Peptides against a protein of PDB entry 1IK9. Designs and how they scored, part 25

Target 1, 211 residues: chain A of PDB entry 1IK9
Amino acid sequence: MERKISRIHLVSEPSITHFLQVSWEKTLESGFVITLTDGHSAWTGTVSESEISQEADDMAMEKGKYVGELRKALLSGAGPADVYTFNFSKESCYFFFEKNLKDVSFRLGSFNLEKVENPAEVIRELICYCLDTIAENQAKNEHLQKENERLLRDWNDVQGRFEKCVSAKEALETDLYKRFILVLNEKKTKIRSLHNKLLNAAQEREKDIKQ
Target 2, 207 residues: chain A of PDB entry 1IK9 as posed
Amino acid sequence: MERKISRIHLVSEPSITHFLQVSWEKTLESGFVITLTDGHSAWTGTVSESEISQEADDMAMEKGKYVGELRKALLSADVYTFNFSKESAYFFFEKNLKDVSFRLGSFNLEKVENPAEVIRELIAYALDTIAENQAKNEHLQKENERLLRDWNDVQGRFEKAVSAKEALETDLYKRFILVLNEKKTKIRSLHNKLLNAAQEREKDIKQ
Target 3, 195 residues: chain B of PDB entry 1IK9 as posed
Amino acid sequence: MERKISRIHLVSEPSITHFLQVSWEKTLESGFVITLTDGHSAWTGTVSESEISQEADDMAMEKGKYVGELRKALLSVYTFNFSKESAYFFFEKNLKDVSFRLGSFNLEKVENPAEVIRELIAYALDTIAENQAKNEHLQKENERLLRDWNDVQGRFEKAVSAKEALETDLYKRFILVLNEKKTKIRSLHNKLLNA

## One batch from the design tools (peptide; aimed at target 1 L184, target 1 (a further copy) L182)

Design b2_p13_5_s3 (made by RFdiffusion4, then SolubleMPNN; from b2_p13_5, 9 letters changed)
Fold by OpenDDE base, seed 1:
Structure b2_p13_5_s3 (fold): chain B 211 residues (1-211), chain C 211 residues (1-211), chain A 13 residues (1-13)
Amino acid sequence: as target 1 above (211 residues)
Amino acid sequence: as target 1 above (211 residues)
Amino acid sequence: DKEKELEELVEKS
């Protein structure tokens, strides 16, 4: 089961933050349980896949698009864009919400809720879920932080090895060229010396032929 | 202001999860506000630095150690170790908690609370804080996840460059040695050829003198 | 090893 709790403001009671809990299995499209609370009273309703399909049909909206709007309305809470308005009658237990577009507001859905007999249990369970979620997210954050620190160390270690490898390559190349130049110069000197000896021998022979 | 909400179980009502909120400025030692709720009723009290000091003195406990025990008792909730037991009288509004050691339980602190007139406001604010904390932690989690993915890419990139540098160093060394061996062999061949020419010239001169 | 091989090549040359 997946769950989302959001803050909403009811049009009838805008000064009192309400909490909208939605619980579903795998997908919101297959149905969900909705719970509303003001911190004193609670109201719950179950919405079936058939009711979702009927609301989509009544709106002449494609089901996937309608479910997409339900996700935005019911799971995002009142985002700062006030695109969705929520209405609830405590008397009729009728919950409905509207999508506010630039030129037109329209009802996006409506649900019959039932007043919970023991709202304190629902509220306690809701707070428990929030605290569990906080603890889980904190543990994940601590894990990710430790992983980041590890990855940064590993990066620094490889970077330092890479820089040493680059420098060692340049040093090796320079050293090899220096050593080879020395050896080549020695061989070049020996070649020059041998050529001079050959020239001298040829000059001596030319003198001996000329007596 | 710092804040922590924890689940506790009261000895008098172990079947009903209670929520203990502690709010403080900078350090718990300078005083705190404590709020208890069962999801229907709420009770609040303010504990001053002087009261904390008095409780430490009454216990004959060093203040830093006492505050350390307060942090464990009041901020950790009932950890699975049940080291702390919580007691509350709804009639007297007297809250006290005990530390349970292997051989001895002792009272660690006691606070007079006051019943909140509008518990729904306190509960709503508590839920709001939980939801805000969830949202903040989710945003941090998403940030850390993106950073981890970045760091992993950066590590892979540097590792790949390092491996290429190692291979390029080995290839460079091998290529340089091969090229130098070729050049040295050419020079060695030239030296040998020049020596042979010198030997032949010397042999011809020795023939001309014997003549 | 390669350095010794170069030195030996230099000495034998």
Scores: peptide ipSAE 0.023, ipTM 0.842, DockQ to the pose 0.255
OpenDDE base, seeds 2, 3, 4, 5: peptide ipSAE 0.022, 0.023, 0.021, 0.020; ipTM 0.842, 0.842, 0.843, 0.842; seeds 4, 5 fail the geometry check

Design b2_p13_5_s4 (made by RFdiffusion4, then SolubleMPNN; from b2_p13_5, 10 letters changed)
Fold by OpenDDE base, seed 4:
Structure b2_p13_5_s4 (fold): chain B 211 residues (1-211), chain C 211 residues (1-211), chain A 13 residues (1-13)
Amino acid sequence: as target 1 above (211 residues)
Amino acid sequence: as target 1 above (211 residues)
Amino acid sequence: DEKKRLEELVEKA
């Protein structure tokens, strides 16, 4: 079961932070359990898939779009301030919420809740869920941090090897050119020497012909 | 202010999860505020640095070691089951906890708490803190995940560049050798040609002398 | 050694 807890403010009690817990199986569209608490009292209601479908129809909204709005209202917490307005009557246990647009507000949904007989149990379970979520997130953070450190080490290793490879390539080129220049110069010197010997031999032959 | 919330079980109420909140400034040694709740009632006490020092002295324990035990008892939550036993009297508001060793249990500390007049406010604030911690941890997780993805991309980039550099080094060496061999062979051919010309000139001169 | 190897490569070529 998936669960999300959000803090909300009720229009009737703007000074008291309320908590809205929504729990569902796989998808919010399949229905959900909604729980409201002020830290003293709790109210719970179950919303079926059929009720969600009916609310979507009553709004003349496509079901997937409606569920998308429910997700934003009920799961995102207080999104940007004042986009969703929450109302609850403790007397009637009637919960409804509105979407506020620039010039228009409209009811997005309404649910009948029931007052929980043992609110302390609901509150304890809610706190337990929060603590479990914190522990899970902390473990994930520690894991990600260790992976981050590993990846950074691996990056530094490859980077260092790359830099050495670049330097080695440049050094190789320089060394090879130097060595080849030496060998080529030796061969050029030998060519010049042999050419001079040929010139001398030709001059000697011309001297021998001239007697 | 630093804060830690832990779930505990009281010896008197083993079926009811209690929550132990500890809040402190910089170090636990400087004193702390302890809050106990069952999700309906709350009890709070302030423990001073002097009280911590006195408890350490009464235990004949070095203060730093004692604070280390306090940290394990009060902040780690239920560590391995049954290492710390928590006791609380709602009547006297007396809270004490024991460390259980294999064959010995000893009192580790005791505090007088006060019943909170508005437990709902304390509980709401506690839930708010949990939600804030969840949000912070989630943001950290998202950040670390993005950093890991970045580092992985960066590693792959450098790895690919490194492999290209290795291949380029080998290719460079091979290409340079091929080019130099060609040039050197040309020079060797020229040397051989000049040497043959010298031999021919010598043979012609020997013929001219015999002639 | 490497000069000799270069020379040998050049001699074999």
Scores: peptide ipSAE 0.017, ipTM 0.850, DockQ to the pose 0.687
OpenDDE base, seeds 1, 2, 3, 5: peptide ipSAE 0.016, 0.018, 0.019, 0.018; ipTM 0.850, 0.850, 0.850, 0.850; seeds 1, 2, 3, 5 fail the geometry check

Design b2_p13_6 (made by RFdiffusion4)
Pose (drawn by RFdiffusion4):
Structure b2_p13_6 (pose): chain A 207 residues (1-76, 81-211), chain B 195 residues (1-76, 83-201), chain P 13 residues (1-13)
Amino acid sequence: as target 2 above (207 residues)
Amino acid sequence: as target 3 above (195 residues)
Amino acid sequence: SEADEIFEEADEA
């Protein structure tokens, strides 16, 4: 059981703002209840599933395509106009295309006997919605703060692992260099003794 | 300018639900407007910064402590009474085995209730809209942080596993280079023996 | 290399 409460402007009353409340079960296609209120009175109407299928036929439209139009217009490039007569309780709305507009929907609403009850329930629904949302935003705020920390934690764990690697790498190399360089000292020593021995021989051949 | 709309029940009409709307600027301490509505009529009252502090004196409470009680009672066990004939509104606090009048307001019937009711409904719809948008923004940040975390965690796994492969990998190379030096040393020694 | 050259020259010589 879902609903949408939208504000709308009627052509015959651009001064005051009205409110439209549409409620259904699962899908609009199965039918819906529509209520119009100016904050004092309320007018209500119902549209059955069969009435929707018929209206789509009379409009030469694919049924789902027609319901899509109803969703854009009633549940808030597509321009829509709304009219209401308090004298007749007739409510209709048209889609305004280029130079060509057409009747998209018409409802004979009935003035409600208990406007206050309807208005109170509507406000109550809105306040419940505001409440459910805040609880959700709070749950997400905490999850947000948890992740901000869980990142900073592991980020630090990362920097430490890297810094530990660099310290270990340089440490190993330092030891290597020492051993390698000691050998080099022996090589140079041996290499030079050899040269010396070669110059010695050379001197014996020459004298 | 902030506001809070609470659903309440009056002692003289537990059947019907009323709505209490409280509005202010910065803090209740500087005064506030309170509106009571049953969806048909509406009663309003203004409470100045001067009256509030005055009440803090009659009670002998710090203006802060007193405002604190109002916040708990008016912005949502608290009991509410209203007489449509007198427009007098008062509320009490109920503890274990005692109750006491906590405050009151002389409200006045509003001339155009529909206007007030329309503005109240409009505010609620805007609030719903803002809140739904924030729920999206925070929902995405929750996603970005989830991804960013997996990234770094992966970097950590890779980094730690590298530090553990370092000693073994570098030592092999060192053996290689070192074995080269020894060979040279042997060959030199052997040459010296030649001579 | 130097020692090897010097030993070659000595052999020749």

Design b2_p13_6_s1 (made by RFdiffusion4, then SolubleMPNN; from b2_p13_6, 8 letters changed)
Fold by OpenDDE base, seed 2:
Structure b2_p13_6_s1 (fold): chain B 211 residues (1-211), chain C 211 residues (1-211), chain A 13 residues (1-13)
Amino acid sequence: as target 1 above (211 residues)
Amino acid sequence: as target 1 above (211 residues)
Amino acid sequence: DEAEKALEKAKKA
């Protein structure tokens, strides 16, 4: 089961932060349970897949698009753009929400909620879920942080090895050229020596012919 | 201000999860505000630095060690080891907690709490803090995840450059040796040719003398 | 040739 808790403000009680819990299995489209609380009272309603389909049809909206709007409304809470307005009557237990566009507001959905007999239990469970989510997110953060530190070390190690490889390549080239020059110079010296010996032998032969 | 919310179980009400909020400025040693709630009622108390110091003295414990125990008790909740037992009287509003060791339990601290007149506000604020903490932790997780993905790309890039550098070093060495051998062989051929010319000149001179 | 031996030693080092 997936769940999301969000803060909302009711038009009727704008000074009192309400909490909207939505819980669902796999997809919001398959239906969901909605829970509203003010920290004292709680109200719950179940919304079926058939009700979601009917509401999408009544709106002449494609179901996936409608569910996309439900997700934005119910899971994001009152985002900074007040795109969604929430209304609730404690007397009728009727919950409805509107999408506000520039020139038009329209009802996006409505639910009959039932007052929870034991709101304290619902509130405790909601707080438990928040604390569990905090703990899970903290553990994930600690894991990701340790992995970042590992990856940074591994990067530094490879970087250092790469820099050493670059330097070693340049040093190898320089050393090979130095050694090559030494050997070449030795061979050049031997060639020069042999040429001088040939010149001397030719000069001696020319002297021996001239008696 | 720092705060921590934890789940605790009271000895008097073991079936009802209570929530213990502790809030403090900079250090727990400087004093803290404690808030207890069962999701219906709430109780608050302020613990001063002087009370913490007095309790440490009464326990004949070093203040930093005592604060270390307070932190474990009050911020960690009922950890899996039930090392801390929490007690609360709704009638007297007396809250106390014990540290359970193998052979000994001792009172670690006690506080007089006051029943909050508007528990719903305290509960709403507590839930707000939980939701804010979840949002902050989620944003941190997303940031760390993106950074992990960046570091992994950077590591792969450097690793690929390193492998290319290693291969280039080996290829350079092989190429330089091939070029060197070609030039050396040319010089060796010239040396051999010059030696043969010297040998022929010596043989001709020996023929001319015998002639 | 001493130069070839020096080159081979350089290959093995």
Scores: peptide ipSAE 0.020, ipTM 0.851, DockQ to the pose 0.021
OpenDDE base, seeds 1, 3, 4, 5: peptide ipSAE 0.017, 0.016, 0.016, 0.014; ipTM 0.850, 0.850, 0.851, 0.850

Design b2_p13_6_s2 (made by RFdiffusion4, then SolubleMPNN; from b2_p13_6, 7 letters changed)
Fold by OpenDDE base, seed 3:
Structure b2_p13_6_s2 (fold): chain B 211 residues (1-211), chain C 211 residues (1-211), chain A 13 residues (1-13)
Amino acid sequence: as target 1 above (211 residues)
Amino acid sequence: as target 1 above (211 residues)
Amino acid sequence: DEWEEIEKKAKEA
């Protein structure tokens, strides 16, 4: 079961924060349970997949688009620009919400709720869910923080090995060139020495022929 | 202001989850506000720095150690082993808690609370705080997740550069040795050729002298 | 042979 709790303001009671809980199995389009509370009273209703499909059809809207609007209205609470207006009558237990566009507001949906006999239990369970969610998110934050610290260490270790490898490559090239220059110079000296011996031998032979 | 909300069980009502809110400025030892709720009623009391110091003295406990026990009792809720037992009388508004050791339980502290006239406002504010904390922790989780993904990319990039550097170092060494062997072999061939020319010149000179 | 020593020194260095 998935759950989302949002704060909303009712048009009839704009100074009193209300809480809208929506609970569903896997997908919102398969139906949901809606709970409204003011911290003293609570109201609950069930919305079926059939009702969601009927509302989409009545609006001449594609079901996926309609469910997308329901998700924005009911799971985000009052969006950043009061795009959704919430209305509730405590007398009729009728909840409805409107989408506000630039020039026109229209009813997006409505639900008949029932007053909960034991609102304290609903409120306690809602607070428990919030505390559980906080604990889970804190544990996830601590895990992600430790993983960040691990990844940073691993990065520093590889970076240090890479820098050493670059320096070792340059040092290797320089050392090999120096060693090879020494060996080549020895061979070049031996070639020069042998060439001079050949020139001297040729000059001596030319002297011996001239007697 | 810092705040912690915990779930507790009262000895008198073990089947009903209660919520203990503690609010303080910077440090718990400088005093705090305690709020208890069952989701219908709420009770609040203020505990001063003087009262905390007096309780530590009455227990013959060092203040920092006593505050450490208060933090475990009041900010963690029912610890993993019911190390702390909570008691509250709705009639007297007297809240007290005990630390349970193996063979002995002792009173750790007590507070006189006052019944809140508008419990719905306290409950709404408590739920608002929970929802704000969830939103903050979610934003932090998303940030840490993005940072983990960045660090993993950065690690993979450096690791790939390091592996290329290792391979390039080995290839450089191998290529340099091959090139130097070729040049050395050319010089070796030239030395052998010059040495043979010297031997031939010496043999010809020995023939000319015998002639 | 002088060359075996150079190859040896090049390998041992």
Scores: peptide ipSAE 0.021, ipTM 0.845, DockQ to the pose 0.025
OpenDDE base, seeds 1, 2, 4, 5: peptide ipSAE 0.018, 0.018, 0.018, 0.018; ipTM 0.845, 0.844, 0.846, 0.845; seeds 1, 2 fail the geometry check

Design b2_p13_6_s3 (made by RFdiffusion4, then SolubleMPNN; from b2_p13_6, 6 letters changed)
Fold by OpenDDE base, seed 3:
Structure b2_p13_6_s3 (fold): chain B 211 residues (1-211), chain C 211 residues (1-211), chain A 13 residues (1-13)
Amino acid sequence: as target 1 above (211 residues)
Amino acid sequence: as target 1 above (211 residues)
Amino acid sequence: SKAEEIEKKAKEA
């Protein structure tokens, strides 16, 4: 079961924050339970998948698009753009909400709610859910922080090994070339010495023939 | 201003969850405001730095140690070990809490609270604080998740470069050695050829002298 | 090392 609590302002009571809780199984499309509270009273209603489908059809809206509008309206509150306006009559227990588009507002949906006999229980459960969500999010934050610190250390270690490998490659190439040049120069010197000995031997033989 | 909300169970009402809010400036030692609610009624009291100091002295406890016990009792709730027991009289508005040590319970502190005239406002503000804390923690979680994904990519990139550098170093050493052996063998062959020419020239000269 | 093997092969010839 998934749950979202949002703060909303009612057109009838703009001076007080209300809380809109929506709870559902797997998808909002399958139906949901809506709970409204002002911190003193609470009202609850159940919306079925068939009601959601009927409202989408009555609006001539594709079901997935309609559910997308319900999700924006009911799970995000009014949002920063006040795109959704909420109305509730405590007398009739009728909740309805509108989408505001520039010059045109249209009703997006309506629900009949029932007044909860024990609102304190609903409020306590709502606060418990908030505290549990805070604790879960804190544990996740602490885990992610420790993982970030680990990944940063691991990155620094590999970076340092990489830089050492680059430097060691350049040093190896330079050392091998220096050693090769020394050995090759020794062999070149021996070749030059042997050539000079051959030239001298040829000149001595030419002198011995001239006697 | 810092704030912590905890769920507690009262000895007088073990069947219902109560909520204990503590709010303070910089340190709990400087004093705090305590609020108790059951989701219907609320009670508030202010505890001064002087009262905290007096309670520490009366208990013959060092102030920092006493504040450490207050922090564990009031900010964590009872905790999983039920080390702290909470009592509240709605009639006297007297709140007190005890520390349970195996065979001995002792009173850790007590507060006179006042019944809040508009508990709904306190409850709404408490829920708003919970929702704001959830939103802040979610934003922090999303940020840390994105940073973890970045650090993991950066680590994989450096690791791949490091492995390529290691392989390139080994390949370089092998290639340079092969090239050097080829050139060295050519020079050795030339030295051997020149030595053989010198030996032949010496043998021919020895034949010419005998002739 | 390969460098030491190079030096050894250089001295043999």
Scores: peptide ipSAE 0.045, ipTM 0.847, DockQ to the pose 0.027
OpenDDE base, seeds 1, 2, 4, 5: peptide ipSAE 0.028, 0.041, 0.028, 0.044; ipTM 0.846, 0.848, 0.847, 0.847

Design b2_p13_6_s4 (made by RFdiffusion4, then SolubleMPNN; from b2_p13_6, 7 letters changed)
Fold by OpenDDE base, seed 5:
Parts: C-alpha cells; structure tokens; sequence
Structure b2_p13_6_s4 (fold): chain B 211 residues (1-211), chain C 211 residues (1-211), chain A 13 residues (1-13)
C-alpha cells in the first residue's frame, strides 16, 4: 500500500491547516482511501476504480489525464500556486475540489466522506506513518552519504593512479630516448673509427705502391 | 530550535501509542519543552536548565551523564529493548520515567505537565513538523542521489582514462623498443661491413708485400 | 631489466 499525506486549506476554514491522506494499492487509478483531519476530527471515504472511471467520463476527460490531475490535487496538496481549491462541509461530509487556471476554474472531483468515531486512532496512525517515513528517509540518507564518501575515495584513488600513470609514461619515454641516444652515439663513434681506419689503410697502400 | 518526536507507551495505557515531543535550543542541557499527546489530548511542560541540574544532583549523577541519559530516554523513545518505562497520570499531569537495567530499575526523571486547551493546534503543528521533516529529508535524498550518480560518472571517466593510459604506456614501450632494435641492427650491420672491409684490405696488403 | 638485456644483447653481437 502506498500513502501520501499533504497539507490543505479548506475554503470554509482557511486559518486551519487540514491534512489530506490518500492511500492506494499500486496505482491511484485502482481506487484509493481518502482521509481528512484537522487534528481533532477525522473523515474517511473510499473511492473505487469504477467511481474514478465515472468521474472521468462525467468530466469528458481521458482517464489517464484525469488520474494525473487527481494525483496532482490529492498527493501534492495546495502547491505554492493555489492551483487547487478544497472544500468540505462537516454537516454533509461532502468534499470537493476545484482546479484554478488563469481564466477558468472547474470542479475536478467530489467525494462523500464519513466521520470517524475514533479520530485519535486515525491521527495516531497518521503520526506513526510520518515517523516511520522520517526514519526510513534518514536511513536512506545515511546510506547515500556513506556511498558518496566511498565513491569520492574511489575517485581520488583512481585519479591519483591516473596522474602517476601519465607521469610514468612521460618518464619512460624520456628514459628510453636517453638510453637509445647513448647506444646510438656509441655505434656512430665505432662506425667513424672504422671508416677512419679504412681511409688510413688506403693512404698507406697508395704510399707503398709509390718506391 | 531543535525538535524530536518519538513514540512511547505508557504503563497505564500500554495499548495506546503516545507521542513525546521534545523541543530545545542548541543543547538539551539548556532546558527543553516536553509535549505528550495521544492524538486527542495534549500535555506540555517546560523543563529549565536549573531543574535539569537539580535532578542530576538529586540522582547524585554527573550532569553530562544525566543529560546523556535524558537524551536517550526522551529523544529515542522506547528503544527495542524496553530500557525506558514511561508513566503518566492524566489526573495529576505527572510524567515520570524509569531506566530498566538487568538487575536494577531506577527513576530517571519526572515532570509536571499541563493539559493543553486546544490540543488540535498542537497536533496539527506536530504533523506539520513531520511533513516538513519528510520534505527536507526527501530533498536531501534527491541531492545525495544526484551527487552519487555524478561521482559514479566521474569515477568511470577517470577509470577509463587510466586504463587507456596504462595501455598507451605499454604500447609506447613496445614501439620504442621495436624502433630502437631496427636502428641498432642497421648500425651493427654497418659496423660488420666496415670490419670485413678492413680485414680484406689487410689481406690484400699482405699479398702485395709477398709479391 | 628487459631493456638492459636488449642493450646487452645489442652490445655483445
């Protein structure tokens, strides 16, 4: 089961933060349980997959688009742009919400809720869920932090090895060329020495023929 | 202001999860506000730095150790080991807690609380804090995840460059040796050729002298 | 080591 809690403000009680909980299985499209609370009273309603389909049809909206709008309205709460307006009558237990666009407002949906007999239990469970979510998110944060520290160490290690490899390549090239030049110069000196010996031998032979 | 909310179970109401909020400035040692709720009623008390000092003295405990025990009891809730037992009287508004060791149980502290007139406001604010904490932790998780992905990319890039550098070093060494051997062999061939020419010239000169 | 061996072989031959 997935769950989301958001803060909303009701048109009838704009000074009181209400909490809107939505619980669903796998997808919001499959239906959901909506719970509203003001921290004293609670109201709950179940919305079926068939009701969602009917509401989409009544709105002449494609179901996937309608569910997408429901997800934004019900799971994000009153976003900073007041794009969604929430209404609830405690007398009728009728909950409805509107989408506000620049030039057009329209009713996005409506639900009948039932007053919970033991609101304290619902509120306690809601707080428990929040505390569990905090603990899970903290554990995930600690894990990600440790992993980041590991990755940073691993990066530094490879970076250091790479820099050493670059330097070692340059040093190797320089060393090999130095050694090569030394040996080549030795061979060149030997060639020059042998060539001079040949020239001297030829000059001596020319002297021996001239007696 | 720092805040921690934990779940506790009262000895008088073991089936009802209570929530213990502690709020403090910088350090718990400087005093704190304690709030208890069952999701319907709320009770609040303020504990001063002087009261904490007096409680430590009454316990004949070093203040830092006492504050350390308060932190474990009040900020961690009932840990899995039931090390702390919580008691509250709704009639007297007296809250006290005990530390349970293997062979010894002792009262760790006690506070007078006052019943809140508007518990719904306290409960709403508590839920708001939980939702804010969830949002902050989620934002931190998303940041750490993005940083993790960045670090992993950076690691892969450097690793790939390192492997290329290793291969390039080996290839450079092999190429330089091949080129060196070719040039050395050419010089050796020239030396051998010149040496043979010298031997032939010496043999011809010895023939010319015998003639 | 391999360089010195190649150089040695290159000097002796």
Amino acid sequence: as target 1 above (211 residues)
Amino acid sequence: as target 1 above (211 residues)
Amino acid sequence: DEYEEILKKAKEA
Scores: peptide ipSAE 0.015, ipTM 0.841, DockQ to the pose 0.027
OpenDDE base, seeds 1, 2, 3, 4: peptide ipSAE 0.017, 0.014, 0.008, 0.014; ipTM 0.841, 0.841, 0.841, 0.841; seeds 1, 4 fail the geometry check

Design b2_p13_7 (made by RFdiffusion4)
Pose (drawn by RFdiffusion4):
Order: structure tokens, then C-alpha cells, then sequence
Structure b2_p13_7 (pose): chain A 207 residues (1-76, 81-211), chain B 195 residues (1-76, 83-201), chain P 13 residues (1-13)
């Protein structure tokens, strides 16, 4: 059981704001209850599933395509106009295309015997919604703060692992260098002795 | 300017649900407007900064402690009474085995209740709209952080596994270069023996 | 680079 409460402007009353409450089960296609309120009175009407299928046929529209139009118009490039007569309780709305507009929906609403009960329930539904949402935003705020920390934690763990690697790398190389360079000393020494021995043979050949 | 709309029950009508709307600027301490509605009629009252502090005196409570009790009672066990004939509104606090009048307001019947009711409903719808948008923004940040975390965690896994492959990998290379030095040294030594 | 310099020092010598 779902519902949508939207505010709307009637052509015959651009001054005051009205409210439209549409409720259904699962899908609009299966039928819906529509209620109009000005904060004092309320007018209600029902649209059965068969009535929707028939209206779609009378409008030369694919049924799902027709329900889509109802969703854009009633559940809030697509321009829609709404009219209501308190004298007749007739409610209709048109889709305004380029230079051509057409009747998209019509409902004969009935004035409600207990407007206050309807208005109180509507407000109550809205307050419950506001409540459910806050609880959710709080749950997400905490999850947000948890992740901000879990990142900072691992981020530090990362920097430490990298810094530990660099310290170890330079430490190993330092030892290497020492050993390698000691050998180099021996090579230079041997190499120079050899040269020396070659220069000595060269001197015996020459004298 | 902030507001809170609470659903309440009056002692003289536990059947019907009423709505209490409290509005203010900054803090209740500087005064507030309270409106009671049953969806048909509406009663309103203004409570000045002057009256509030005055009440804090009659009680002998710090203006802060007193405002604190109002926040708990009016912004949502607290009991509420209202007489449509007198427009007098009062509420009490109920503890174990005792109860006491906590406050009262002389409300006045509003001339155009529909206007008040319409504004209240409009506010609720806007609130629903803003809250749903924030639920989206925070939902995405929750996603970005989830992804960013996996990233760094991956970097950490890779980094730690590198630090553990370093000693073994570098030592092999060192053996290689070192073995080259030794070979040279041997060949030199052999040459010197030649001579 | 350092290892290549070691190889070159060996060749020079």
C-alpha cells in the first residue's frame, strides 16, 4: 500500500494551494484512490482497474503508456493542467502539448463527510514519513563516520608499511655497499701489482 | 527559523489525535509560537522571551533548566489538556506516583484555520523532499567511501607483501654482483701467479 | 646503476 501527496495549482484558484493524495496497491494500473483537499474540505474518488483499461482504449493509448501519463501527472517537457469545480466536484486534468492540449483524466469526486479525519490522517502520514527518513539519515550518518575512520586507520597502516619498506631497503643496500666496496679494494690492489709486474718485465727486455 | 510538529493526545479526547506545532528562531529561550490543530480548527499563542524568563523566575529555575523541560515536553511521560471553551492549554509531567503542572498557555482561536493547516502540510512535504535528497547524498558518499577504502586496503596488501619480498629479492642480486667481484679477484690472482 | 658501474669498473681493470 503506497501513496503520494503532492501539492497542485488549480486554474480556477491560482491563489490558494491544494493538495492531492493518491494511494494504490503495488501499481496504479490496478486502480487508485484520489483525494483533493484545501485544508478545510476534502473530495474523494476511486478509479478501478477496468476503468483505467477502458479510458486507455477511449484515448487510443497503450495501457501501460496511459498509466505512465497518469504517474507523471498525478504522482508528480510534460506540462499538465488541473481543474476543479467545487460546485460539481468534477476534477479533470489535461496535458498541454504544442498548440494542442487534450483531456488526460476526469474524475467525479464526492465531498467527504469527515474532512478533519481525512486531513489528520494525511498529516499523520507525512509526519511518520519524516520520522522514518530521519532514522535512516541517522543510520547513514553513523555509517559515514565509521567509514571515514576505517579509511583513516588503514591509510595510516599503509603509510607505515611503505615507510618500513624504505627503511629496510636502504638498510640492506648499506650493508651491500660495504662488502662490495671492500672487494673493489682488493681488485684495485691486485690490478696495480700486476701492472707493476708487467712494467718490471718490460724493463728486463729493454736492458 | 525552526519548527517541530508533534502528534499528541488530549486528556479530554483520547479518541482524536491533535497536532502541536512549535516554531522559534535560534532557541526557544528567545520566545516561540505554539499552534494546536485538529485538522479543522487551530489555536495559536505567542510566548515572548520576556514571558519565558518570567516563568523561569516564578519557578526558581535557571532559564536554561526551565527551557530544557519545555523542549522535552513540547518538541517531543507528558500529559496534555485543552479546553476548546477557554482555549487554555496546559501540560504536566508524570513521574512515579506523582504528577505536576509543568506549564500553560492561553491560546486564541485562529481566524483562517485552513491557511494554517495548508502551511503545515506544505512544510511537511518540503521536509520530506529535503530529507529524501540528503538520504541520496549520504547514500553516495557511503558508496564513495566504501570504494576508497577497498582501494587503500588493496594498496596496503600490495605494500606489505612487497616489504616481505624485499630481503630475499635484493640478496640474490647482491650475490650475483658479488660473485662477479670474486671471479675478478681470482683471475687477477691467477695472473699474478703466472708471472 | 650502481651494479652496472661495478661491472664497468671490472672491465676497465
Amino acid sequence: as target 2 above (207 residues)
Amino acid sequence: as target 3 above (195 residues)
Amino acid sequence: EFFEEEREFNEEL

